# Designs tried in a protein design run: peptides against a protein of PDB entry 3WG5. Part 2

Target 1, 218 residues: chain A of PDB entry 3WG5
Amino acid sequence: LAKNIVYVAQIKGQITSYTYDQFDRYITIAEQDNAEAIIIELDTPGGRADAMMNIVQRIQQSKIPVIIYVYPPGASAASAGTYIALGSHLIAMAPGTSIGACRPILGYSQNGSIIEAPPKITNYFIAYIKSLAQESGRNATIAEEFITKDLSLTPEEALKYGVIEVVARDINELLKKSNGMKTKIPVNGRYVTLNFTNVEVRYLAPSFKDKLISYITD
Target 2, 218 residues: chain A of PDB entry 3WG5 as posed
Amino acid sequence: LAKNIVYVAQIKGQITSYTYDQFDRYITIAEQDNAEAIIIELDTPGGRADAMMNIVQRIQQSKIPVIIYVYPPGASAASAGTYIALGSHLIAMAPGTSIGACRPILGYSQNGSIIEAPPAITNYFIAYIKSLAQESGRNATIAEEFITKDLSLTPEEALKYGVIEVVARDINELLKKSNGMKTKIPVNGRYVTLNFTNVEVRYLAPSFKDKLISYITD

## One batch from the design tools (peptide; aimed at target 1 A80, target 1 (a further copy) I105 L106)

Design b1_p30_6_s3 (made by RFdiffusion4, then SolubleMPNN; its pose is not in this set)
Fold by OpenDDE base, seed 1:
Structure b1_p30_6_s3 (fold): chain B 218 residues (1-218), chain C 218 residues (1-218), chain A 30 residues (1-30)
Amino acid sequence: as target 1 above (218 residues)
Amino acid sequence: as target 1 above (218 residues)
Amino acid sequence: MEELEKLAKEAIERAKGKGVILEVLSVGLG
């Protein structure tokens, strides 16, 4: 029996327009091969809100399940990364990772102080993050507090509070634990049951351009 | 019987991108020789959060156990150093050392006063440090208090509270006390029992570049 | 739903124009 394919790709660093291109490329490859799913190993401190919203939209338009996996240990899905995760079909976190701290800012002053976003912007993102949580059947109260309290959670806390679906140490454990789970949002209008029995894992390497930009933005 | 090898290297000073390169180099050498472990003698006042997080990842990706040893007496694993220790396979401290004081800051003002990090950043690192402690089976409550109370501990206190695994006066005592201990995090997905019976200790010297940069950053 | 989507798009465009950032910047741990 032809093995079901799961793709694994990595997104690391700031969320920018280039990060959108990475998501689009990775998901497109997996779609073309009719993969069972794509797992995106995510490690981000956050980034641009506009890029984040485009990424969420691209994930939601995917023809296959997109699993956000906060990985490796020490990684985070901070701020923009949390929104991306909440917009995905399944969230997993490795031990030693974090999620949250989602308050929008306008930037940093010369002294490194945060330039606060006006209430209108903050309220917009509160509504937005709550909508992502509600759509995915995740904890909308905590999602709001990711902004209002700049809350950050461990994987265990996030699982306990119903923010994420899986805590897994590696890809193999992720596949094992997520096998038979339903996507938290629809794929082409349908909630999909993940089938990770007898799968082939294929890793997508970053392009040369991806490596170069990561090097510049680090 | 071919002697098992333990490498010992030193990291001293501020945690920077260059410190990451030092960790990477030292661990790579030990990996190439299939060492039983590498001991990093650490003395740091802290440094950059980004560099720290990269170092933690590098340690966790190691093919061999990485032991953080706060050494010599008078040394500290302050702030970033504490995170690094909590991300390692085993923590040891010499008498007369300290660990903790992990509150993030944005920098120092011209008058030397601390520029406080906003709650967003503080909460992020609370989650991060707790995740490191939880993953390694160490005291997550104390790890949080390293930030919220800027708590600092002696070796005896750290051992008592389950933050560290060993108090040792020197490398020989460290090897003796840690022999037969399991790593607090996995090595290549497996918890390893340390075997320090009939070992050869090999010291890695800092490169000339390491010495120069340490001199510049001190 | 369409109105919310429109409002969201408008808000997104406003947010784009304002350069909203969702990031935890590199901080010192010293």
Scores: peptide ipSAE 0.059, ipTM 0.313, DockQ to the pose 0.067
OpenDDE base, seeds 2, 3, 4, 5: peptide ipSAE 0.057, 0.031, 0.130, 0.032; ipTM 0.244, 0.240, 0.340, 0.258; seeds 2, 3, 4, 5 fail the geometry check

Design b1_p30_7 (made by RFdiffusion4)
Pose (drawn by RFdiffusion4):
Structure b1_p30_7 (pose): chain A 218 residues (1-218), chain B 218 residues (1-218), chain P 30 residues (1-30)
Amino acid sequence: as target 2 above (218 residues)
Amino acid sequence: as target 2 above (218 residues)
Amino acid sequence: SAAAAARAAAYHANLAKGALYPITFPTISS
């Protein structure tokens, strides 16, 4: 009861309705265990807008800070993952990872050709991504360019431009650097200072169902 | 005189990429065997827009008539399934089935809430559903109300209003009533008259992949 | 967790109602 606990979970692949269930399951475990924070190792090339918006909402309502960590090296928080990142308490990127490229699309044709969205829906997701950035005090100008210019950024660029808060190689380095940082969004109405000294790290294994469903969607 | 071959397949559940694959796989089989028609027993609550548009496109390119049959009783062709029906060569409904209810949404939220669709998406799907209805000679005024009023219809109402062509209890009654009917859209440029005199019915089983994905869904 | 299970069941019941889902994001390749 008198411990400082950080949960670490993994989320890989397309952001779907099942991905929401994962976020909710992991975050719920951390909440019920009074965790200082939960770190989500995120690697996503794309996903659905509805599940992305549900995840952002679940993070906004989280009783504990949610740290989105673009990891491992070579991972990306592209498309739906970018919004999830902008909608969270803190963003960390591992070396060699990517963030951005968030243009909303209606989807893919028989060819694999891109089915673009009506111009106005592009404006809707611009307003939504600007809102997430402003609510978290992040660079909304660059966030808008994730859509309009299909802009993508390395870790160092994302840090310089004020989109993320940490560049870290691993969980330990992430805890060291983010220790003492304020969350970019509130936890239950209050901006919180992260206390990662003398912390117990607990890893949440992805279930059989997680790995299987991810593999199939792959 | 001649022996006419009719294929029958079942397509159930949410409309997704796997569903497109089912439509493509069943239709290709019927085309290669020079079938008179393929009948799809459709039961769907909804699904994704890109896959629905890809299915409508696959049906437009079909070298043989595709008959959408809302079957069994209790089934529906709601949301995305309505577009598939309106985009097909002939629509049949079993007693106690439903068609319509197509108001687009960005999706569902955590607590029963619904994420509204921006007006541009709504107007986009109004134009698309009116177009499918116009191209097939079906009631475009009523088709719009599938969206603007979330209108849903019984089989008897759907026939009366000119949205569908046949009300049938089973495959036997469907072939009997639809024999001699012209298709509502062309097959390779010409509107084909359906010949169901002297008919061999062939049922297509769902593949291993089909069964696995649906068991996981159940 | 029981709470997570309940939320999952409620969310899945919502999805079972079905709807038309129009928007997605492109899949990005490295």

